# Peptides against a protein of PDB entry 5H65: the designs that were tried, part 183

Target 1, 294 residues: chain A of PDB entry 5H65
Amino acid sequence: QYLERTPLCAILKQKAPQQYRIRAKLRSYKPRRLFQSVKLHCPKCHLLQEVPHEGDLDIIFQDGATKTPDVKLQNTSLYDSKIWTTKNQKGRKVAVHFVKNNGILPLSNECLLLIEGGTLSEICKLSNKFNSVIPVRSGHEDLELLDLSAPFLIQGTIHHYGCKQCSSLRSIQNLNSLVDKTSWIPSSVAEALGIVPLQYVFVMTFTLDDGTGVLEAYLMDSDKFFQIPASEVLMDDDLQKSVDMIMDMFCPPGIKIDAYPWLECFIKSYNVTNGTDNQICYQIFDTTVAEDVI

## One batch from the design tools (peptide; made by RFdiffusion4, then SolubleMPNN)

Design b2_p22_6_s2 (from b2_p22_6, 10 letters changed)
Fold by OpenDDE base, seed 1:
Structure b2_p22_6_s2 (fold): chain B 294 residues (1-294), chain A 22 residues (1-22)
Amino acid sequence: as target 1 above (294 residues)
Amino acid sequence: MKWAKYTATKEEIEELQKKYEE
């Protein structure tokens, strides 16, 4: 990983692909609204997707809540089922299926809940209490994942999403293949259900200036750059504050760039074809900003 | 725009716990 420092002016004159170590100031960055930097990335098809907004999820779960749970699918060897009827005018039915471990109900903090007909609020409440929740619907022969546009697994405040393109969904009974039905590792759940998990990533564009030149560098990173998991930041105020502080440190508002701190990082150049034009782009890699630097 | 955040209240959690035990 050792590279000698190269000035930006020299880098800008070189052909791609190459790797560089640089020392530069962060003149500016995009997006300025940092929550917009958090995306979902598929490790297989490499598509970037937006993290669904609360409003989007509300719609999905509202639609799901209009469906009546199938009585035939309740109380299997895999799970015990309970049904609640809401006291509202519509009398919405909600089914919660408690996944058993070897025929025995685990402790609440170890129990996976399959929720059918729940609202976003209800699901989130359950996930905070029971730690693992899968939104489901009644299929023809088995319970099925509700919608890949929504999380396939919610653990506490973490929403786990799957790739629609790469996933080949299997029914809930495939969870039987899991020997350990207490830990509910997202990757294991995904595998059992035929889901390709999406990865949370920070996606940003940095404008870097070392006094000799200026270039834009792309950042796509899950947890190394900020030392903060992108998967947790959206639902954690403290982590959000930390990211904000880091960015404010490197790019302080109302201060001249001459007073900005120097950022040392690695960048790689690569060729991109944009229509008829071939351009060289840059990406930050293998770079960590320590929290104690703040 | 603020970052999104959702938290459940203690009362809400207790109600869910009660339902679980029923």
Scores: peptide ipSAE 0.026, ipTM 0.478, DockQ to the pose 0.063
Fold by OpenDDE base, seed 4:
Parts: structure tokens; sequence; C-alpha cells
Structure b2_p22_6_s2 (fold): chain B 294 residues (1-294), chain A 22 residues (1-22)
């Protein structure tokens, strides 16, 4: 989209809601620790929540690994089951269920794995090879999703999460509702299992200064601003470095703002009312990071 | 604190795959 550039001083005097194109310097941003900027957002209840840490996932999967797979739930019309017993003293049992498409086992890159009792490391390794993994547990009558505190679907390095508040989990056999069991679209899997999928977003507050005025703008963006998917950044060193470099470029520490590059972006104003307090807030939208080189 | 990281090598994946297919 195209809008005429408006100075911040003019914007600050105008009523909301409006949309603006601006050219400003990034005086500062929050959070400074960029890993904290990555959140999960529910499109239904709009709750923002933290992405589970690796340590949290380890605990969940370790707990799951202590449970013995129910033999009665193995080898159904939906999936073929393989059991792996570790050679350690405890003899941990891991069940891998290979979801079939019309009774036929798909190729590995198209096959959905249901993993029961796997560690995070094992699950991640399998997800890279098979590209679709669901951590599960034995329910009373069927396999069930292990825990919404963990990913409901892992595809490569992408961990898909569901909203605990909005989801009404259904058993694994509901995957039968999917006609094509070779293309495992996260939204389709979520729908089948009664999951409201969460969205990865970068959540930041930018303090913008164009020399005429200063305003704070909220950023909630999944992949547009950095041209880096928030869903992938936590698992990719190169993407992390890229985000770091971008932020350091626009807001370098120890350097005067006069030397900062110019950032062009779109912002929209909106009204927020808290009791008797009426405030105009700003949000960055439809913006890709671009430095004005002119 | 640092960004979360996890990677698996091709060899590790193949080894694990073999274990689960047996």
Amino acid sequence: as target 1 above (294 residues)
Amino acid sequence: MKWAKYTATKEEIEELQKKYEE
C-alpha cells in the first residue's frame, strides 16, 4: 500500500483511528532480549503466551517416556505401530505409530508419526526425517495428544502449539476425518484434533523518533516485518543472527541516535480506553524492514 | 539467556530411523 509520509509531530496531534506512513529512527525497543519477543498468540481468545522453553519440553517428554504404551492401542486401521525398547536398565519403551493413507504406508516425507514415549531429542530427530510428528499418549480407548504444553505437531524444526483455553481435544482417531493423509497441514491436523492453533509472533514496542516527535508503536508480527518467520526463528541460528543484526543495525548500542538509520514503516493509530483514561496508541502494520538509503 | 537451539545431524536421524523401523 501507499501513503504519503507524515511527520510524527503531525500524527501526534491527530485523532484515531488513522493509518500513516512514517520515516523514523528506532530510538529504542523492548524487549531488549529478542528471544523474549517471540510469543504465541491465540487468534480466538487473543491471549499472548510464552513459547515453552526447551527445558519445559524436556520435562514433559521425560514424563511421557515413563509411561508404558498400551498394547491394545497398537496397530489400528489408522496406523501401524512399532515398539522400540531402550537397552538401558530401565528398558524404556517407545511406540512409533505410522499413520497410513487408505491402508498404505506413505513415504517417510509424507508420513505422520505418532510418538509415544520419545524424548525431545528423539522426537526432533524424527521430525526432521519424516517432517510430521505428533507426541501422543495412551488414553483410555485411544491415543491422545500428549500435552498442549508441548507441540501438537512438529514439522522439521517448526513446533506447532495449541491454545489450552480454546481447544477441546479429540482423540487421535479423529485424524480419520482427513481424506488425504499425506499432506499434514497444521490447521487441518488442529481442526481434526479440536485444537485452536497458536500463532508465532514477534511482540515488541518500538520508540520511534523522526526529529519532530517521539511515539511508541506496538509490533505484533509473524513474518512480515523481519521477513523471518517467528515460527522458525527460535530453532534456527542463522535466523536468530539475522534478527539480531537487524535490530543492532537500526538501534546500535553506544551510538548517538543521529547516526541511526532511517526506518520506513506503516503505523495505525487506535483508541484505548481504560476507565476515564482515553489514550491513542499506535501499531506497526504491513511493514517490511527497509532502510532509507537516500 | 540465549535463543533456543536444537539441531540433528543426518547421521543421527538415520540411526534413529533405523532403530524405530526395526
Scores: peptide ipSAE 0.027, ipTM 0.496, DockQ to the pose 0.077
Fold by OpenDDE base, seed 3:
Structure b2_p22_6_s2 (fold): chain B 294 residues (1-294), chain A 22 residues (1-22)
Amino acid sequence: as target 1 above (294 residues)
Amino acid sequence: MKWAKYTATKEEIEELQKKYEE
């Protein structure tokens, strides 16, 4: 539905929930550090969590690498297995399982790798070459996903995460349900393995000022606001620079707010209750900055 | 880049490729 522009002073007097179209300047924003704005959101249970730090992943994979691959689970109809012992690391066993498509090993660029006992460094190296990698462990009867605290799928530099609360993990052999085992779509992999994928989102707080009033608006957006996927930005310096440039454009350092550009956006109000305290909050929605700078 | 230190060298990539082909 069409929304007429409403001044902030009028919005601040109205009860929630309502939707508005506004024109305002971005006085300030939080967090100032880009990497802190990127989070993971579950579309089902709505849990918001941090993207795991490199150190956390190192620990998870290091722990997984202490486990010995089960030889009984190697070389199934689904995958061919290669195992080697590292020269260092006390002779750590690493297994890489190459998923076959209808019994035939695909080309390396289309092959899904299941890695067992690999470090973060090794997994990242594999993903750079073979594109699709799933960290796994030996279960009782089948390979299983290693840990939902780590990516369930790594494609190039993209790490795909699943929700621990909403996922009901199934064993690796459930990948057999995928007819095409050459194009590894994250959502399809997730569905096969009983994973509810987490969504990368930008989470920010904008202080908006249109000269009539000031309000704080919450931004939770995956790819619309910046026209940049939150899922890719952490691993791409160019995308990071682009986001920085956009924010610098709206909130340029060293100049007065009077010189800031105008931002047109949609916001919705909603009620938040914290004990006896009732507060009206605002969230930005359906807004793209590239189209809204006037 | 958050995890830039985990980029593979040419030699490491070649080794992994060899293991795939065997």
Scores: peptide ipSAE 0.017, ipTM 0.477, DockQ to the pose 0.075; fails the geometry check
Fold by OpenDDE base, seed 2:
Structure b2_p22_6_s2 (fold): chain B 294 residues (1-294), chain A 22 residues (1-22)
Amino acid sequence: as target 1 above (294 residues)
Amino acid sequence: MKWAKYTATKEEIEELQKKYEE
């Protein structure tokens, strides 16, 4: 960008909103446990929420498994259905619906599975085998998405979530609107089902110090800052280690700030009103540190 | 080609069926 560097002391005296280029040291950051920085963000209503814990998902899928698949909803023009009754679990019924492309079953790696009555473990196993899985339930006239508190789409190890507030769910037959039923792009699936997809983001607070002043800047970023997708980091130990290394480099523990490297980034100021108090806040934007460090 | 895709999927279905029945 075309912005010249501005010292923090000057920024702290200026009105918002404005954009700045800064060079500062990362004095500290929160949360210190970086896995806690990963959140889900709605691009429409801007609500932030926690990524559901495995235990939470277990409960949702367990509850779903208590309901029997409706026989009348099996085997449509959209999908072929297979039903299993478990032998050792009080006769739990699991239905897997294989979505067809133009009336023909595609290859397994291109096939979308709709699953009802499955456990988290079973769903994860299926996603590894068939790539794309949607947890569903039997509605009155059609299959429906199971619960927006759970992923609406699981692809490999990636869980895709939707916003409860902004989504207006449509039945599974709306997947017919997709011309090519082999690629299963998350955004396309979301659009067909009336889902506003949530975005994985790193949410952090940076305390920045350039020697002239100190300010706190908010970071909300999906993949630019670390050059690592927030959507993948929770399920990949190597990516987590990379994020840890980057943060340790900029803010090394047990070392004085004088020895910290300089961080160049862009920040924007904005006004926040809390009751009678007007406060100026700062947010990091359009900043990539990983490539600059290498 | 269509038949090949369908056949491959059937094999996967059968394998999955066996797994869930066990």
Scores: peptide ipSAE 0.017, ipTM 0.527, DockQ to the pose 0.011

Design b2_p22_6_s3 (from b2_p22_6, 11 letters changed)
Fold by OpenDDE base, seed 4:
Structure b2_p22_6_s3 (fold): chain B 294 residues (1-294), chain A 22 residues (1-22)
Amino acid sequence: as target 1 above (294 residues)
Amino acid sequence: MKWARYRASEEEIRALQEQYEA
């Protein structure tokens, strides 16, 4: 996009909605703790949700691992089932269902696994060896998604979540509607199972200062601003360090703002009405982090 | 809690993978 640069003092005097290109310093930002900036956003109801903590997932999967797989639901036209019993004293039974493509088992890198009774660590191991993993449980007539509080689809280190409010879950056999059962696109899987997928987003509030004025701008971005996917950052130490370094560079603690680098970005203004109060707010959009050295 | 902690069933998972790929 091309827009002429507008000073903040001029922007603050104008009515919304409008789009602007600005060059400003990042005086401050919230939240300061990076992990708190990563949220899940529903494209339908627009609610922002917290990403479940590893501890929460561990509990969910531990609970699921205490359940006994229903033998009546094993080995269907959709999947072949393998059952194993752990070597520990509890003898926990785990069911792994390998989804077939046209009656044939695909290669590991193309195969979707339905796991019933797996722990978090076991699911992690499987997700790194196979294309995708769906945590499931035995329903009355079919396998069902285990819990929307946990990922409905795990691909490597990527955890895909669904909106509890907007989703109307369907049984696993609805995966039959997918013609190609080797390319497991999250949106396609979600659609088949009646899930409204949530989007990982960075949610932050930037206080911007260009010397002429100060304004707060809202950032909700999935992968463009940092050029780092919000969907991957929580599971990758290097990506986390990168984001931390970026924010530290633009807003270093203990240093005067005069020494801060210039940030070039696009912002859009919009009106917010709360009862009798009318306020103009600003949101960063279509922006990739770039330092202006000129 | 950390992901990918050691569990007793990891050996079984490896075995399953090997069988699947065979």
Scores: peptide ipSAE 0.023, ipTM 0.513, DockQ to the pose 0.016; fails the geometry check
Fold by OpenDDE base, seed 2:
Structure b2_p22_6_s3 (fold): chain B 294 residues (1-294), chain A 22 residues (1-22)
Amino acid sequence: as target 1 above (294 residues)
Amino acid sequence: MKWARYRASEEEIRALQEQYEA
């Protein structure tokens, strides 16, 4: 829907909630270190979480690796199991379960692996050789997802996370509900396992100035603003450079704001209550950089 | 400017792949 441009000075005088189209310069933004802008967002409970650091994941997988795979849970109708024993780590046991499609092992690039006892390094490398990997552990009667603090699904370099609050985990055998076990869609896997998937988002605060006024608007966006998926940027140097370049273009360091390019975007106002104080906040929405905002 | 680190491959991972494809 078309909105006419509204100057910031006029917006600042109006009640919320409302939607606006604006043309303003990006005076400044936070965080300046853009990797800190990438968060995980739950679409259900709306909690924002940090993307786990590799160190955090190492701890989780190391703990998992201390557990011996349960032989009774190996080789089911759902998967074929192989045990890998490390050469230089006192015989650490790693169980790799290859999920079958209609009782037949698919091609490696179509195959989902369930890994039990693997390290982060091993899991990541397996995800490069097979379609996807789920870190699991031996439960009482079935394999179970290892930990929602770690990815529930790894596909290539993409780590898929689930919401601890909103998820009600089900055992691995629930993957049987997926008729086609060659195309492992994250949402389908999540649904089968009772996981509410988290969404990667860029979370930033923009200080916008159009010469008539200044306001702060926050950005929470997964892939529209930069035309770069937040889910991929952390593991891709080229995408990181692109994001950096975009922000440097709109807010170049060492240059006066008069020389900044104009940013056209949509913002919405909303009310926030902080104790007894009611304030109006602003959020950028439906905005794409380097393209005309319709 | 790496926002995250990549992990190195191990010989045993390759062995697993070979076993699967054999």
Scores: peptide ipSAE 0.029, ipTM 0.560, DockQ to the pose 0.090
Fold by OpenDDE base, seed 5:
Structure b2_p22_6_s3 (fold): chain B 294 residues (1-294), chain A 22 residues (1-22)
Amino acid sequence: as target 1 above (294 residues)
Amino acid sequence: MKWARYRASEEEIRALQEQYEA
């Protein structure tokens, strides 16, 4: 368990794979625009994806809003349906399906809404009033998830995404398999609908320098390194500022590296083969940001 | 917020919520 501190110059001469404890200064990092560091990661196929931009989501929901809700799919044993007519959208119709628990409508703070034809703005607003929101569309015989390019579940400011490659979508009536229809645990919803949930992660490259050598280390972490959830940072100004402050502390702009604080972390080396080329790469692991006394 | 999204009118959202509660 215990690892002795190893200088970078020694690490750079050793074969992989190995684990190290290091003490180094953060000379630089990428991406500099930290919002670009937040990605979606599939735990099954391990593909990294970009978090969809607002413009992309707008297009998806606008397209969904052009479809007509199927009256035959309204008011089932699973949900009660209401048709909402907008005042400022030329009388646009939105179908809202309120999922029942044992045939009874729960309180709004426990209720899952299925939204058919809603805009991004409306969906985001409703997510602040109800427990959960799922964007849906009318299928041939049942309601279906609208699009995995958009969130399959929205809870407050948290957008839950699914992997297009690994998911095998099932119709909305499969939510009947959930015994408790009030808590709406994202993993349970995903399982019922055949979705493999994606995980928010910070993805960064650190250039580390301890005076003996320079090493680039890869960081992929959900919430341990910064002690800030990657799943919440994009929608929270305070969390964004915190990440910025942390990075500015370790790598202050306009200041010489001699004045930088020391960063202690664990790194592991591993081999990467690209054609005939074999190189050693490094990844930060099991690390929470901490500075050492100069 | 820096990443805030466009919001629907409070009046329309409230009306929808009232339909649920009614």
Scores: peptide ipSAE 0.025, ipTM 0.546, DockQ to the pose 0.060
Fold by OpenDDE base, seed 3:
Structure b2_p22_6_s3 (fold): chain B 294 residues (1-294), chain A 22 residues (1-22)
Amino acid sequence: as target 1 above (294 residues)
Amino acid sequence: MKWARYRASEEEIRALQEQYEA
């Protein structure tokens, strides 16, 4: 629906909820550090959580690597298994399960690996060659996902996470429900395993000023605002630089706000109640960054 | 890159990949 441009001073006087089109300058934003702006969001329960830190993932996978793979779970109709013994680390054993498509091993670039006992480093290295990697553990009767605190699926540099609250995990053999075992679409894998996928989102607070008023607007966006997927930015230096450049463009350091470019965006107002305190808040939506030329 | 250190190659990983493709 078409929205006419509304000055901030007028918006600040109106009740919520409403939608607006605005033109304003980005006076400031939080957080200033990019990596802190990237979060994981559940589309079902709407919980926001941090993307796990490298150190936390290391611990999870190291703990998993202390477990011995169950020989009885190796070499099923779904996958062929190989045992890899490390040269160091007291001969640690890693079980690698290659998922077959209709009983046939696909090419490495189309193959899903189930990794049991691998470290984060090893898993990430394997993801460079193979299509997909799922960290798993030996369950009672089947392989199971290792831990939802870690990625349930790694494809290249993309780590896919699931919601602990909303997911009802199913065993690995449920991957049999997938007719095509070569593409490994994350949503399909998630569905088969009972996982509610989390979405990468940029979470930021913008202070907007159009000369008539100032308001803070909340940004929670996955790929529209920057035209850069939040799911890829943490693992891509070029994308990180691009985001930094965009923010520096709209909010250049050492420059007066009068010289800032104009940002056109859509915002919606909504009511928030904290105890007895009622507050109107604003959120940016359906917006791609664009500079308005005077 | 947040986890760039994990992209280094190891001999064991190469061996595993070679076994798969053999």
Scores: peptide ipSAE 0.027, ipTM 0.591, DockQ to the pose 0.075; fails the geometry check

Design b2_p22_6_s4 (from b2_p22_6, 12 letters changed)
Fold by OpenDDE base, seed 4:
Structure b2_p22_6_s4 (fold): chain B 294 residues (1-294), chain A 22 residues (1-22)
Amino acid sequence: as target 1 above (294 residues)
Amino acid sequence: MKWARYRASREEIEALRKQYEA
């Protein structure tokens, strides 16, 4: 899309809703600790949630690893099961279920694993060898998703999460509804299991200043603004460094705003009513980071 | 260097993978 540049002073005088193209300096942003900007967003209830910490996952998986897999749930038409016993004195049992496609075991790069009792380390090992991994537990009559506080689907280093409020979990056998059991699309898996998938988003508030006026704009973006997926940034040091560099470039600490680069972006205005108060708010949209270096 | 102490990096995941012995 194309819009003519509008100065902030003019925008601040106009009623909402409208769309604008602006050229402004990033005076400041929140949160300053950028890892806090990465959230999980539910498209249904619109709740913003924190991405679980590694320590939280460790606890969940450790707890799951203390449970004994139910033998009655092993080796169904949907999956072949292997039981691994650790070589430690405790002899922890881990069940790995290999999901079949039409009764045939797919290639590793096409195969979904259901893991019961695995540690984070073991899950990470498997997720790098197979297409996808779902942490599961033994239910009364079927395997079930382990915990929505943990990923419902792990693909490589990408952890897919579901909304606890909006999801109505169904048992693993509902994966049978998928005709193709070689392409494990997260949305399809989620649908089969009754999960409302959460979306990784960068959530930030930008204070923009073009010399004519100042306004705050809300940023909720998954991968367009930084050209870095929010779903990957927490698991990639290089991507983190890139985001850090971008923000430091636009808003360098200890430097006067006059020396800041110009940021071009699109913003949309919208009305927010809180009781008797009517406020116009702004949101960044359809924007990839671009600076005016001229 | 990670943004936070309790976030996993690809390097950490790879290290965990390498440490796993069946």
Scores: peptide ipSAE 0.035, ipTM 0.491, DockQ to the pose 0.084
Fold by OpenDDE base, seed 5:
Structure b2_p22_6_s4 (fold): chain B 294 residues (1-294), chain A 22 residues (1-22)
Amino acid sequence: as target 1 above (294 residues)
Amino acid sequence: MKWARYRASREEIEALRKQYEA
């Protein structure tokens, strides 16, 4: 729908909820450390979570690597299993389960690997060779997902996470419900395993100033605002640089705000109750980065 | 970059293979 441009001073006087089109300068933003803006969002319970750090994942996978694969769970109709033994002093055993399609092993670029006992480094290396990798562990009667604190599916550099609150995990044999076992769609895998997948989002707070007033607006967006997927930015230096450049363009360091570009965006107001206090908050929506010359 | 994460090279993948017994 068409919205007339409204000055911030007028917006600040109005009740919520309402939608506005504005033209303002980005006085400042949070977090300043942009990598902290990338979060995981559950579409069901709407909880925001931090993206696990490599150190956290290392701990999870190291713990998993201390467990011995159950021989009874190897070589099923769903997958063929191979046990790898490390050549180091520990002689750690890693079980690699190759998921079959109609009883036949697919090509590597179509093959899903179930990794039992692998380290983060090993898993990441394998994910570059095969279509997908799922970290698993031996359950009582079947293989199971290792831990929802770690990715449930790794495809190349993309790590897919699930919501602990909303997911009801099912055993690996439920992958049998997938008719095509060569195109591993994350949503399909998640559904088969009872996982509610989390979404990567940029979460930021913008302080906007149009000369008539100052307004703080919340941004939660996955790929529209920057035209860069939040799901890929953490693993891509070029995308990171692009985001940095965009933010530097809107809020250039060492430059006075008078020289800042004008940002065109849509914001919506909404009411928030904090105890007995009611306040009006603002959120950027349906906006792609655009600027106007002063 | 300050928020870059590790990517394994092809050489590292091959090295990994050699760490395991066939």
Scores: peptide ipSAE 0.032, ipTM 0.526, DockQ to the pose 0.090
Fold by OpenDDE base, seed 2:
Structure b2_p22_6_s4 (fold): chain B 294 residues (1-294), chain A 22 residues (1-22)
Amino acid sequence: as target 1 above (294 residues)
Amino acid sequence: MKWARYRASREEIEALRKQYEA
């Protein structure tokens, strides 16, 4: 797609919706604390929500750990179960269910674990040894996902979340619909369990100035703008540093805007109705920071 | 660090990873 550059002063006079190519300086951005820019977005209902804090997850898993695994739900055609009893926690029982592929237990790096009663720490330990982990609880007739407020799937350091509003949860036995039970693609798991997966996104507001005008445009992007996955940045110090460096480059603290680099990007305008007021808003799209900047 | 709110979890996961990879 080719668009000619349009000055901001001209854009500000035009009706929405339209698409523009601009060259502007990043006068300022929000939030300044970049970890706050990482959100979870539902592609269906478009709700934004915060990434849960570890403390929130601890509470959820602690609550789950108070429940005793149901023996009648152990060892099905789908999974083999093992029960662990803690020594110093009043005999807390943890059930680990190893999902089988065609009745055979796969290698650890291909194996999905269903964990019942595990703590965050225990789940993290297991996620480093096995392909994936799903926190579950005992339902009436089957294992069920523990809580959509927690990850429905953990792969290494990646936590996959689902939308509470759009998801219609199905029991764990629906994983049987997956022919290949070794790859554990998050979208496939989500589909089997009736989950609408949330997307990690960077959500920021850019104040752009090209000398002819000033406008605010918001950025909602998963991995294109920074060329860094929002899904990985929270758990990777190097990626965090990279994002910090990029933003410091575009908007260096303590420096006059005249010395700021120029940012070339695409923005789209759209109409927003707030009560009786109609306003035009702008969003950055299809924009990538140059690789040499990273 | 600016991303300090996630530091504890990240460090724990990394420590555990090293333990099981050894």
Scores: peptide ipSAE 0.031, ipTM 0.491, DockQ to the pose 0.060; fails the geometry check
Fold by OpenDDE base, seed 1:
Structure b2_p22_6_s4 (fold): chain B 294 residues (1-294), chain A 22 residues (1-22)
Amino acid sequence: as target 1 above (294 residues)
Amino acid sequence: MKWARYRASREEIEALRKQYEA
């Protein structure tokens, strides 16, 4: 698909929907604090949510840690259980359930852990040793996911979240439906547990200026624009630095716009109607920052 | 960095590994 370059002044006069190729300078962007650009998006209900802060997760896991693991739910055909008692004054009990593959305990790099009563710190330690970790709680007849406000699956430094509105949670024994209990693909785990996975996205507003006009365009992208996954950036200092450098290159602080580099990108226009008010909006699409810039 | 989240240290991971293999 080939598109000729169109000046912004011409685009601003045209009706939507249309697609354009533009060459413009990034005058400014929002949010200025880039960590605020990372959101969770539901592919079904399209709700945007904030990524939970560490403080939020601490509260959830602390609350979960006040519950005593049910002895009746330990050591099933699906998993072997180990109870750990902390040395603190409270004597908190943590249950770690090792999911088996056909009755055999997998290697650590293939093993899924179900953790009951663990803190965020403990879960993070386990997620770096084992393939995956699911925070759980004792239900009436089976283990259940602890809370959709927390990750349903943690793999290394990646936290996978589910949509509260679209998910219909099922008990942990539904993991039996997975024939392969070694790879633990997030989408497969989500399907087994009745979870609609949320997607990490960068959400930003770019103010573009080509000298003929000024236009605001939205960016909603998971991993293509920066060639950096939104799902990993919050947990990786090097990736954060790369994003910062990219944005500083396009929009350098303390420098006049005349010295800014030119950005070539694709934008699409679309109509937004609120009552009697009709507004034309713009979104960046099919645009990737060059790899040599990263 | 300003948006960094908690990560377990390599020392903590190694300690856990030894415990699991024991």
Scores: peptide ipSAE 0.027, ipTM 0.477, DockQ to the pose 0.093

